Peptides against a protein of PDB entry 2V3S. Designs and how they scored, part 55

Target 1, 95 residues: chain A of PDB entry 2V3S
Amino acid sequence: PISLVLRLRNSKKELNDIRFEFTPGRDTAEGVSQELISAGLVDGRDLVIVAANLQKIVEEPQSNRSVTFKLASGVEGSDIPDDGKLIGFAQLSIS

## One batch from the design tools (peptide; made by RFdiffusion4, then SolubleMPNN)

Design b2_p19_4_s1 (from b2_p19_4, 10 letters changed)
Fold by OpenDDE base, seed 5:
Structure b2_p19_4_s1 (fold): chain B 95 residues (1-95), chain A 19 residues (1-19)
Amino acid sequence: as target 1 above (95 residues)
Amino acid sequence: SAARRARLEEQRAKYGPAK
């Protein structure tokens, strides 16, 4: 399986590394993203963007070691989105 | 995946909710 890390901020604006595995041929990007949402670790509004970027990283993990993307849930937040600080952005990377 | 969901729940308890 592919070992992944999802780096994103929680409700207290703390940056955390969420670890999970992805098995090609058994898992789907959509399915795993739904599990992240069901666990309360990802906002439901971010299903599309998380799934899209998870698919990108698992289809070529050798080339795509890290991807950073804008969260739909971060657009209307109190803080201005900033990819450098991962405010309104999240990052997926190969562990 | 039941195993993955359990790991995610553990991390949710540790780090708190997304919202």
Scores: peptide ipSAE 0.829, ipTM 0.970, DockQ to the pose 0.957
Fold by OpenDDE base, seed 2:
Structure b2_p19_4_s1 (fold): chain B 95 residues (1-95), chain A 19 residues (1-19)
Amino acid sequence: as target 1 above (95 residues)
Amino acid sequence: SAARRARLEEQRAKYGPAK
């Protein structure tokens, strides 16, 4: 399986590394993304973007070692989105 | 899977909710 890390800020704006595994051929990007949402670790509004980027990283983990993407849930926030600080953004990477 | 969900729940307990 592919060991992944989703770096994402929680409700307290703390940056945390959420670890999970993905097995190609058994798991789907959408399915795992839904599990992240069900666990309360990802906002439901971010299903599409998380799934899209998860798919990207798992299809070619050797070339896509890290992907940073804008969250739909972060757009309405009071803080200005910033990919460097992962404000309104999340990052998926291969551990 | 149940195993992954368990690990995710553990991390949820540790890090708190997304919102």
Scores: peptide ipSAE 0.829, ipTM 0.970, DockQ to the pose 0.939
Fold by OpenDDE base, seed 4:
Structure b2_p19_4_s1 (fold): chain B 95 residues (1-95), chain A 19 residues (1-19)
Amino acid sequence: as target 1 above (95 residues)
Amino acid sequence: SAARRARLEEQRAKYGPAK
């Protein structure tokens, strides 16, 4: 399995590393993204963007060691999105 | 995956909700 880290801010704006595994051929990017949402770790509005980037990283984990992407849930937030600070952005990386 | 869901729930308890 591929060991992944999803780095994103919680409701208190704290940056945390969420760790999970992905097994190609058994798991789907959308399915695992839905599990992240069901666990309350990802906003439901971010299903599409998380799934798309999860698919990107697992299809070529050797080339895509880290991907940073803009969250739909962060667009309407009070803070200005900032990829460097992961404000309104999340990061997926290979553990 | 039941194991993954359990692990995610454990981290949810530790880090709090996304929203």
Scores: peptide ipSAE 0.829, ipTM 0.970, DockQ to the pose 0.956
Fold by OpenDDE base, seed 3:
Structure b2_p19_4_s1 (fold): chain B 95 residues (1-95), chain A 19 residues (1-19)
Amino acid sequence: as target 1 above (95 residues)
Amino acid sequence: SAARRARLEEQRAKYGPAK
């Protein structure tokens, strides 16, 4: 399996590394993204963008070691989105 | 999977909710 880290901020604006595994041929990007949402670790509004970027990293994990993307849930936040500080952005990377 | 869901719930308990 592929060992992944999802780095994103919680409701207290703290940056956390969420660890999980992905097995190609058994798991789907959509299914694993739904598990992240069901666990309360990802906002439900971010299903599409998380699934799209998860698919990107697992299809070529040796080439795509890290991907940073804008969250739909971050657009209406009090803070201005910033990819460098991961404000309104999240990052998926190979562990 | 059941194993992955268990690990995710453990991390949710540690780090708190997304929103």
Scores: peptide ipSAE 0.828, ipTM 0.970, DockQ to the pose 0.938

Design b2_p19_4_s2 (from b2_p19_4, 11 letters changed)
Fold by OpenDDE base, seed 1:
Structure b2_p19_4_s2 (fold): chain B 95 residues (1-95), chain A 19 residues (1-19)
Amino acid sequence: as target 1 above (95 residues)
Amino acid sequence: MEERREQLLEQRKKYGPAK
């Protein structure tokens, strides 16, 4: 399996590394993204963008070691999105 | 899937909710 880290901020705006595995052929990007949402670790509005980027990193993990993407849940927030600080952004990376 | 679910819930307890 592929060991992944999802780096994103919680409700207290603290940056945390969420660890999980992905097995190609058994897991789907959308399915695992739904599990992250169901666990309360990802906002439901971010299903599409998380699934898309999860698919990108698992299809070529040797080439796509890290991907950073804008969250839909961060657009309407009071804080200005910033990919460097992961404000309104999240990052998926190979562990 | 069950193993991943438990792992994710453990991290939810540790880091708190996204919302």
Scores: peptide ipSAE 0.790, ipTM 0.953, DockQ to the pose 0.959
Fold by OpenDDE base, seed 4:
Structure b2_p19_4_s2 (fold): chain B 95 residues (1-95), chain A 19 residues (1-19)
Amino acid sequence: as target 1 above (95 residues)
Amino acid sequence: MEERREQLLEQRKKYGPAK
């Protein structure tokens, strides 16, 4: 399986590394994204963008060691989005 | 899936909710 880390800020705006595995042929990007949402670790509004970027990293993990993407849930937040600080952004990377 | 679910819930307890 592919060991992944989702770096994402929680409701207290703390940056955390969420670890999970992805097995090609068994798991789907959308399915795992839904599991992250069901666990309360990802906002439901971010299903599409998380799934898209998860798919990107697992289809070519050697080329895409890290992907950073804008969250739908962060657009209307109180803080100004910033990809460097991962404010309104999240990052997926190979562990 | 149960293994991943348990792992994710553990991290939810540790880090708190997304919202």
Scores: peptide ipSAE 0.790, ipTM 0.953, DockQ to the pose 0.956
Fold by OpenDDE base, seed 3:
Parts: sequence; C-alpha cells; structure tokens
Structure b2_p19_4_s2 (fold): chain B 95 residues (1-95), chain A 19 residues (1-19)
Amino acid sequence: as target 1 above (95 residues)
Amino acid sequence: MEERREQLLEQRKKYGPAK
C-alpha cells in the first residue's frame, strides 16, 4: 500500500498531518476521500478537489511526491488563501 | 475499509473536526 499524509488545518486553524494508506486496485480516490469526510477530517465541499489530487498522486507516486491544492471550503472564509501557509489549501504527500 | 476508518476516527479524536 501507499502511505500518504494529508496536511490541512482544522476548525481551530491548527495544522495537522492526517495519515492513511491507499491500496491501488482495492481503493478508489473518491472512496477514500469520502471516508476522510465521513470521519470529519475533510469538509464535504472538498470531495471533488481532494479526490482529484489523491488520484493524481496515487497514479504516479514516484513522480508526484507532493501536491498542494486549493480547497473549496477555504474560498469564502475570512482568511486570505495562502498556499505557503496552507490557508485555504491542503497538501497530499507520500510518507 | 474498517481498519482505515478506525485509524481516521482516532486522528479525528486527536485533532478535532475539519469545520
């Protein structure tokens, strides 16, 4: 399996590393993204963008070691989005 | 599936909710 880390901020704006495994041929990007949402770790509005980037990193994990992407849930927030600080952005990386 | 769910819920308890 592929060991992944999802780095994103929680409701208190604290940056956390969420760790999970992905098994190609058994798991799907959309399915695992739904599990992250069901666990309360990802906002439901971010299903599409998380699934798309999860698919990108698992299809070529040797080439795509890290991807940073804009969250739909962060666009209308009070804070200005910033990819460097992961404000309104999240990051997926190979552990 | 279930094993991943348990791992994710444990991290949810530790870090709190997304929103």
Scores: peptide ipSAE 0.789, ipTM 0.953, DockQ to the pose 0.943
Fold by OpenDDE base, seed 5:
Structure b2_p19_4_s2 (fold): chain B 95 residues (1-95), chain A 19 residues (1-19)
Amino acid sequence: as target 1 above (95 residues)
Amino acid sequence: MEERREQLLEQRKKYGPAK
């Protein structure tokens, strides 16, 4: 399986690394993204963007070691989105 | 290994909710 880390901020704006495995052929990007949402670790509004980027990283894990993407849930937040600080952005990376 | 759901819920407990 592919060991992944989803780095994103929680409700207290703390940056955390959420670790999970992805098994190609068994798991789907959308399915795992839904599990992240169901666990309360990802905002439901971010299903599409998380799934898209999860798919991107797992399709070529040796090349796509890290992907950073803008969260739909962060666009209308109190803070201005900033990819460098992962404000309104999240990052998926190969562990 | 634990089921993914259990792993994620453990981290949810540790890090808190996304929103």
Scores: peptide ipSAE 0.789, ipTM 0.950, DockQ to the pose 0.774

Design b2_p19_4_s3 (from b2_p19_4, 10 letters changed)
Fold by OpenDDE base, seed 5:
Structure b2_p19_4_s3 (fold): chain B 95 residues (1-95), chain A 19 residues (1-19)
Amino acid sequence: as target 1 above (95 residues)
Amino acid sequence: MAERAEQLKEQRDKYGSAK
């Protein structure tokens, strides 16, 4: 299995690393993304963007070691999006 | 899958929810 880390901010704007595994052929990017949402770790509005980037990183984990992407849930927030501070952005990386 | 789901919930309890 592929060991992954999802770095993103919680409701208190605290940055945390969420760890999980992905097994090609058994898991799907869409399915695992839904599990992250069901667990309350990802906003439901971010299903599409998380699934797309998860698919990107697991299809070629040797080349795609880290991906940072804009969250749909962060666009209409009070804080201005900032990829460097991961405000309105999240990051997936190979553990 | 069931194992992953439980591990994710444990991390939610530890770090807090997205919303």
Scores: peptide ipSAE 0.791, ipTM 0.950, DockQ to the pose 0.967
Fold by OpenDDE base, seed 3:
Structure b2_p19_4_s3 (fold): chain B 95 residues (1-95), chain A 19 residues (1-19)
Amino acid sequence: as target 1 above (95 residues)
Amino acid sequence: MAERAEQLKEQRDKYGSAK
């Protein structure tokens, strides 16, 4: 299985590393993204973007070691999005 | 699956929820 880290901020704007595994052929990017949402770790509005980037990293983990992407839930937030600070952005990486 | 789901909930309890 592929060991992944999802780095993103919680409701208190604290940055945390969420760890999970992905098994190609058994798991799907959309399915695992839905599990992240069901667990309360990802906003439901971010299903599409999380699934797309999860798919990107698992299809070529040798070359795609890290991906940073804009969250739909962060666009209308009070804070201005910033990819360097992961404000309105999240990051997926191979652990 | 169920194992991953439980592991994710444990991390939610530890770090807090998205909303």
Scores: peptide ipSAE 0.791, ipTM 0.949, DockQ to the pose 0.976
Fold by OpenDDE base, seed 2:
Structure b2_p19_4_s3 (fold): chain B 95 residues (1-95), chain A 19 residues (1-19)
Amino acid sequence: as target 1 above (95 residues)
Amino acid sequence: MAERAEQLKEQRDKYGSAK
């Protein structure tokens, strides 16, 4: 399995590393993304973008060691999106 | 599946929810 880290901010704007595994051929990017949402770790509005980037990183983990992407849930937030600070952005990386 | 889901919930409890 592929060991992944999802780095994103919680409701208190604290940045945390969420760890999980992904097994190609058994798991799907959308399925795991839905689990992240069901667990309350990802906003439901971010299903599409999380799934897309999870797919990207697991399809070529040797080339895509880290991907940073804009969250739909962060667009209408009080803070201006910033990929460097992961404000309105999240990051997936290979452990 | 169920194992990962539980592990994710544990991290939610530890770090807090997204919303």
Scores: peptide ipSAE 0.791, ipTM 0.950, DockQ to the pose 0.964
Fold by OpenDDE base, seed 4:
Structure b2_p19_4_s3 (fold): chain B 95 residues (1-95), chain A 19 residues (1-19)
Amino acid sequence: as target 1 above (95 residues)
Amino acid sequence: MAERAEQLKEQRDKYGSAK
């Protein structure tokens, strides 16, 4: 399995690393993204973007060691989006 | 899959939820 880390901020704006595994052929990007949402770790509005980037990283984990993407849930937030600080952005990386 | 789900919930309890 592929060991992944999803780095993103919680409701208190704290940045945390969420760890999980992905097994190609058994898991799907959308399925795992839904599990992240069901666990309360990802906003439901971010299903599409998380799934898209999860798919990207798992299809070529050697080439795509890390991907940073804008969250739909953060576009209308009070804070200005900042990919460097992961404000309104999340990051998926290979553990 | 049930294992991952539980592990994710544990991390949610540890770090807090997105909402």
Scores: peptide ipSAE 0.791, ipTM 0.950, DockQ to the pose 0.964

Design b2_p19_4_s4 (from b2_p19_4, 10 letters changed)
Fold by OpenDDE base, seed 3:
Order: structure tokens, then sequence, then C-alpha cells
Structure b2_p19_4_s4 (fold): chain B 95 residues (1-95), chain A 19 residues (1-19)
């Protein structure tokens, strides 16, 4: 399996690394993204963008070691989105 | 999977909810 880390901020604006595995041929990007949402780790509004970027990283994990993407849930937040600080952005990377 | 679900739940309890 592929060992992944999802780095993103919680409701208290704290940055955390969420760890999980992905097995190609058994798991799907959409399915695992739904599990992240069901666990309360990802906002439901971010299903599309998380699934798209998860698919990107697992299809070529040796080439796509890290991907950073804008969250739909972060657009209407009090803080201005910033990819460098992962404000309104999240990052997927190979562990 | 069941194993991943438990792992994710544990991390939610540790770090807090997204919303």
Amino acid sequence: as target 1 above (95 residues)
Amino acid sequence: SAARAEQLKAQRDKYGAAK
C-alpha cells in the first residue's frame, strides 16, 4: 500500500498531519476521501478537490511526491487563503 | 476499510474536527 499524509488545519486553525494508507486496485480516491469526511477530518464541501488530488498522487506516487490544493471550505473563512501557510489550502504527500 | 476508519477516527479524536 501507499502511505500518505494529509496536512491541513482543523477548526481551531491548528496544522496537523493525518496519516492513512491507499491500496491501488482496492481503494478509490473518491471512496477514501469520503472516509476522511466521515471521520470529521475533511469538510464535506472539499470532497471533489481532495478526491481529484488524491487520484493524482496515487497514480504516479514516485513522480508526484507532494500536491498542494485550494479548499472550497477555506474560501469564505476569516483568513485570506495562503498556500505557503496552508491557510485555505491542504497538502497531500507520500510518507 | 474498517481498519482505516478506526485509524482516522483516532486521529480526529487526537487533533480535532475539521469543522
Scores: peptide ipSAE 0.813, ipTM 0.966, DockQ to the pose 0.956
Fold by OpenDDE base, seed 1:
Structure b2_p19_4_s4 (fold): chain B 95 residues (1-95), chain A 19 residues (1-19)
Amino acid sequence: as target 1 above (95 residues)
Amino acid sequence: SAARAEQLKAQRDKYGAAK
């Protein structure tokens, strides 16, 4: 399986690394994204963007070691989105 | 399996929920 880290901020704006595995051929990007949402780690509005970027990293993990993407849930937040600080952004990376 | 789901829940309990 592929060992992944999802780096994103929680409701208190604290940055944390969430670890999980992905098995190609058994798991789907959408399915695992839904699990992240069900666990309360990802906002439901971010299903599409998380799934798209999870698919990108698992299709070629040796080439795509890290992907950073804008969250739909961060667009209307009080803070200005910033990919460097992961404000309104999240990052997926290979462990 | 439920292994990943339990792992994710544990991390939510540790780090807190999303916005």
Scores: peptide ipSAE 0.813, ipTM 0.965, DockQ to the pose 0.894
Fold by OpenDDE base, seed 2:
Structure b2_p19_4_s4 (fold): chain B 95 residues (1-95), chain A 19 residues (1-19)
Amino acid sequence: as target 1 above (95 residues)
Amino acid sequence: SAARAEQLKAQRDKYGAAK
């Protein structure tokens, strides 16, 4: 299995590393993204963007060691999006 | 999976919810 880290901020704007595994051929990017949402770790509005980037990293994990992407849930927030600080952005990486 | 779901729930309890 592929060991992944999802780095993103919670409702209190604290940055945390969420760890999980992905098994190619058994798991799907959309399915695992739905599990992240069901666990309350990802906003439901971010299903599409999380699934798209999870698919990107697991299809070629040797080349795509890290991907940073803009969250739909962060666009309408009061804070200005910033990929360096992961404000309105999240990051997936291979652990 | 059930194992991953429990792992994710534990991390949610530790770090807090997205919303």
Scores: peptide ipSAE 0.813, ipTM 0.966, DockQ to the pose 0.955
Fold by OpenDDE base, seed 4:
Structure b2_p19_4_s4 (fold): chain B 95 residues (1-95), chain A 19 residues (1-19)
Amino acid sequence: as target 1 above (95 residues)
Amino acid sequence: SAARAEQLKAQRDKYGAAK
């Protein structure tokens, strides 16, 4: 399995690393993204973008070691999005 | 995956919810 880290901020704006595994051929990017949402770790509005980037990283984990992407849930937030600070952005990386 | 779901829940309990 592929060991992944999802780095993103919680409701208190704290940055945390969420760890999970992905098994190609058994798991799907959409399915695992739904599990992240069901666990309350990802906003439901971010299903599409998380799934898309999860798919990107798992299809070629050696080439795509890290991907940073804009969250739909962060677009209309009070804070100005900032990819460097992961404000309104999240990051998926190979552990 | 039940195992992954439990792992994710534990991290949610530790770090807090997304919103």
Scores: peptide ipSAE 0.814, ipTM 0.966, DockQ to the pose 0.957

Design b2_p19_5_s1 (from b2_p19_5, 7 letters changed)
Fold by OpenDDE base, seed 2:
Structure b2_p19_5_s1 (fold): chain B 95 residues (1-95), chain A 19 residues (1-19)
Amino acid sequence: as target 1 above (95 residues)
Amino acid sequence: AKQLQLTRHEDGSISVSEL
């Protein structure tokens, strides 16, 4: 399995590093993303963007060691999006 | 950052633990 870390801010704007595994051929990007949402770790509005980037990183984990992407849930927020501070952004990386 | 682990159990349930 591929060991991954999803770094993003919770509802209190605190950074969390979420460790999880992905097994190619058994897991799907959308399925694992739905699990993250069900666990309350990802906003449901971010299903599409999380799944898309998870698919990207697991397709070539040796080349795509880290991806940072804009969250749909952060677009209408009062905070100014910032990829460096992961405000309105999340980061997915190979552990 | 706070360290969390997502675990998928054999019965299909999921859980989150703090490391």
Scores: peptide ipSAE 0.799, ipTM 0.959, DockQ to the pose 0.938
Fold by OpenDDE base, seed 4:
Structure b2_p19_5_s1 (fold): chain B 95 residues (1-95), chain A 19 residues (1-19)
Amino acid sequence: as target 1 above (95 residues)
Amino acid sequence: AKQLQLTRHEDGSISVSEL
């Protein structure tokens, strides 16, 4: 399996590194993203963007070591989105 | 950053633990 880390801020703006595995041929990007949502780790509004970027990284994990993407849940928030600080952004990386 | 682990169990359940 591919070992991944999803880095994003929780509702208290605290940075979390969420470790999880992805097995090609068994798991789907959407399925794993739904599990992250079910676990309360990802906002349901971010299903599409998380799944899309998870798919991107697992397609070529050797070349796509890290992907940073804008969250739908962060667009209408009070804080200005910032990819460097992961405000309104999340990051997927190969651990 | 706070370190969390998502585990998928054989019975289909999922759990989150702090590392």
Scores: peptide ipSAE 0.800, ipTM 0.959, DockQ to the pose 0.959
Fold by OpenDDE base, seed 1:
Structure b2_p19_5_s1 (fold): chain B 95 residues (1-95), chain A 19 residues (1-19)
Amino acid sequence: as target 1 above (95 residues)
Amino acid sequence: AKQLQLTRHEDGSISVSEL
């Protein structure tokens, strides 16, 4: 399996590194994303964008070591989005 | 950053633990 880390801020705006595994041919990007949502680790509004970027990184994990993307849940937030601080953004990386 | 682990169990359940 591919070992991944999803870095994003929780509801208290605290930065978390979420480790999880992805097995190509058995797991799907959408399925794993739904598990992250079910666990309360990802906002349900971010299903599409998380799944899309998870798919991207697992397709070529040697080339795509890290991807940073804008969250749909961060758009309406009071804080100004910032990819460097991961405000309104999340990062997937190969651990 | 706080370190968390998502575990997918054989029975289909999921859990989160702090590392």
Scores: peptide ipSAE 0.800, ipTM 0.959, DockQ to the pose 0.972
Fold by OpenDDE base, seed 3:
Structure b2_p19_5_s1 (fold): chain B 95 residues (1-95), chain A 19 residues (1-19)
Amino acid sequence: as target 1 above (95 residues)
Amino acid sequence: AKQLQLTRHEDGSISVSEL
């Protein structure tokens, strides 16, 4: 399996590093994203963007070692989105 | 950053642990 880390801020704006595995041919990007949502780790509004970027990183993990993307849940927040600080953004990376 | 582990169990349930 591919070992991944999802870095994003929780509701208290604290950074979390979430480790999880992805097995090609058994797991799907959407399915794993739904698990992250079910666990309360990802906002349900971010299903599409998380799944899209998870698919991107697992299809070529040697080339796509890290991806940073804008969250749908972050646009309504009071804080201005900032990819460097992961405000309104999340990062997926190969562990 | 807080370190968390997502675990998928055989019964289909999932859990989160702090490392």
Scores: peptide ipSAE 0.799, ipTM 0.959, DockQ to the pose 0.943

Design b2_p19_5_s2 (from b2_p19_5, 6 letters changed)
Fold by OpenDDE base, seed 4:
Structure b2_p19_5_s2 (fold): chain B 95 residues (1-95), chain A 19 residues (1-19)
Amino acid sequence: as target 1 above (95 residues)
Amino acid sequence: AKQLLLTRHEDGSISVSEL
């Protein structure tokens, strides 16, 4: 399996590194994203963007070591989005 | 950053633990 880390700020704006595995041929990007949502780790509004970027990184894990993407849940927030600080952004990386 | 682990169990359930 591919060992991944999703770096994402929680509702208290605290940065979390969420480790999880992805097994090609068994798992789907959407399925694993749903699990992250079910676990309360990802906002349901971010299903599409998380799944899309998860798919991207697992397609070529040697080339796509890290992907950073804008969250739908962060767009309407009070804080201005910042990819460097992961405000309104999340990051997927190969562990 | 706080370190968390998502585990998928054989019964289909999932859990989150702090590392």
Scores: peptide ipSAE 0.802, ipTM 0.959, DockQ to the pose 0.963
Fold by OpenDDE base, seed 2:
Structure b2_p19_5_s2 (fold): chain B 95 residues (1-95), chain A 19 residues (1-19)
Amino acid sequence: as target 1 above (95 residues)
Amino acid sequence: AKQLLLTRHEDGSISVSEL
């Protein structure tokens, strides 16, 4: 399995590193993303963008060691999005 | 950053633990 880390801020704006595994051929990007949502770790509005970037990183984990992407849930927030601070952004990386 | 682990159990359930 591929060991991954999803870094994003929770509802209290605290940075979390979420470790999880992805097994190609058994897991799907959307399925794992739904698990993250069900666990309360990802906002349901971010299903599409998380799944898309998870798919990207697991397709070529050696080339795509880290991907940072804008969250749909962050657009409506009062905070100004910032990819460097991961405000309105999340980061997936190979552990 | 807080370290969390997502575990998928054999019965299909999922859990989150703090590392």
Scores: peptide ipSAE 0.802, ipTM 0.959, DockQ to the pose 0.961
Fold by OpenDDE base, seed 5:
Structure b2_p19_5_s2 (fold): chain B 95 residues (1-95), chain A 19 residues (1-19)
Amino acid sequence: as target 1 above (95 residues)
Amino acid sequence: AKQLLLTRHEDGSISVSEL
């Protein structure tokens, strides 16, 4: 399996590293993203963007070692999005 | 950063633990 880390701020704006595995041919990007949402780790509004970037990283894990992307939930927030501070952004990387 | 682990169990359930 592929070992991944999703770095994301929680509702208290605290940075968390969420470790999880992805097995090609068994798991799907959307399925794993839905599980992250069900666990309360990802906002439901971010299903599409998380799944898209998860698919990107697992299809070429040796080339796509890290991806940073804008969250739909972050746009609705009061804080100004900042990719460097991961405000309104998340980062997905190979562990 | 706080370290968390998502585990997807054989019965289909999921759990989160702090590392």
Scores: peptide ipSAE 0.802, ipTM 0.959, DockQ to the pose 0.969
Fold by OpenDDE base, seed 3:
Parts: sequence; structure tokens; C-alpha cells
Structure b2_p19_5_s2 (fold): chain B 95 residues (1-95), chain A 19 residues (1-19)
Amino acid sequence: as target 1 above (95 residues)
Amino acid sequence: AKQLLLTRHEDGSISVSEL
């Protein structure tokens, strides 16, 4: 399995590193993204963008070591999105 | 950053633990 880390801020704006595994041929990007949502770790509005970037990183883990992407849930927030501070952004990386 | 682990259990349930 591929060991991954999803870094993003919770509702209290605190940074979390979520470790999880992805097994090609058994798991799907959408399925694992739905699990992250069910666990309360990802906002349901971010299903599409998380799944898309998870697919990107697992299809070529050696080339795509890290991806940073804008969250749909961060757009309406009071804080200005900032990829460097992961405000309104999340990061997926190979562990 | 807080370190969390997502575990997928054999019965299909999922859990989150702090490391």
C-alpha cells in the first residue's frame, strides 16, 4: 500500500496531518475521499477536489510526491486563501 | 501539527486516532 499524509486545517484552524493508506487495485480515490469525509476529517464540499488530487498522486507516486490544492470549503471563509499557510488549501504527500 | 491516523477495519468501519 501507499502511505499518504493529508495536511489541512480543522474547524478551529489548527493544522492536522492525517495518515492513511491507499492500495492500488483495491481502493479508489473517490472511495477513500468519502472515508475521510465520513470520519469528519474532510468537508463534504471538498469531495471532488480531494478525489482528483488523490488520484493524481497515487497514479504516479514517484513523480507526484506532493500536491497542494484549493478547497471549495475555504472559499467562503473569512480568511484569505493562502497556499503557503494552507489556509483554504490542503496538501497530499507521500509519507 | 496534530498527527492523526485513519484506520479502516475489517468490518468496514473506520476510526481516527491521535498519534
Scores: peptide ipSAE 0.801, ipTM 0.959, DockQ to the pose 0.944

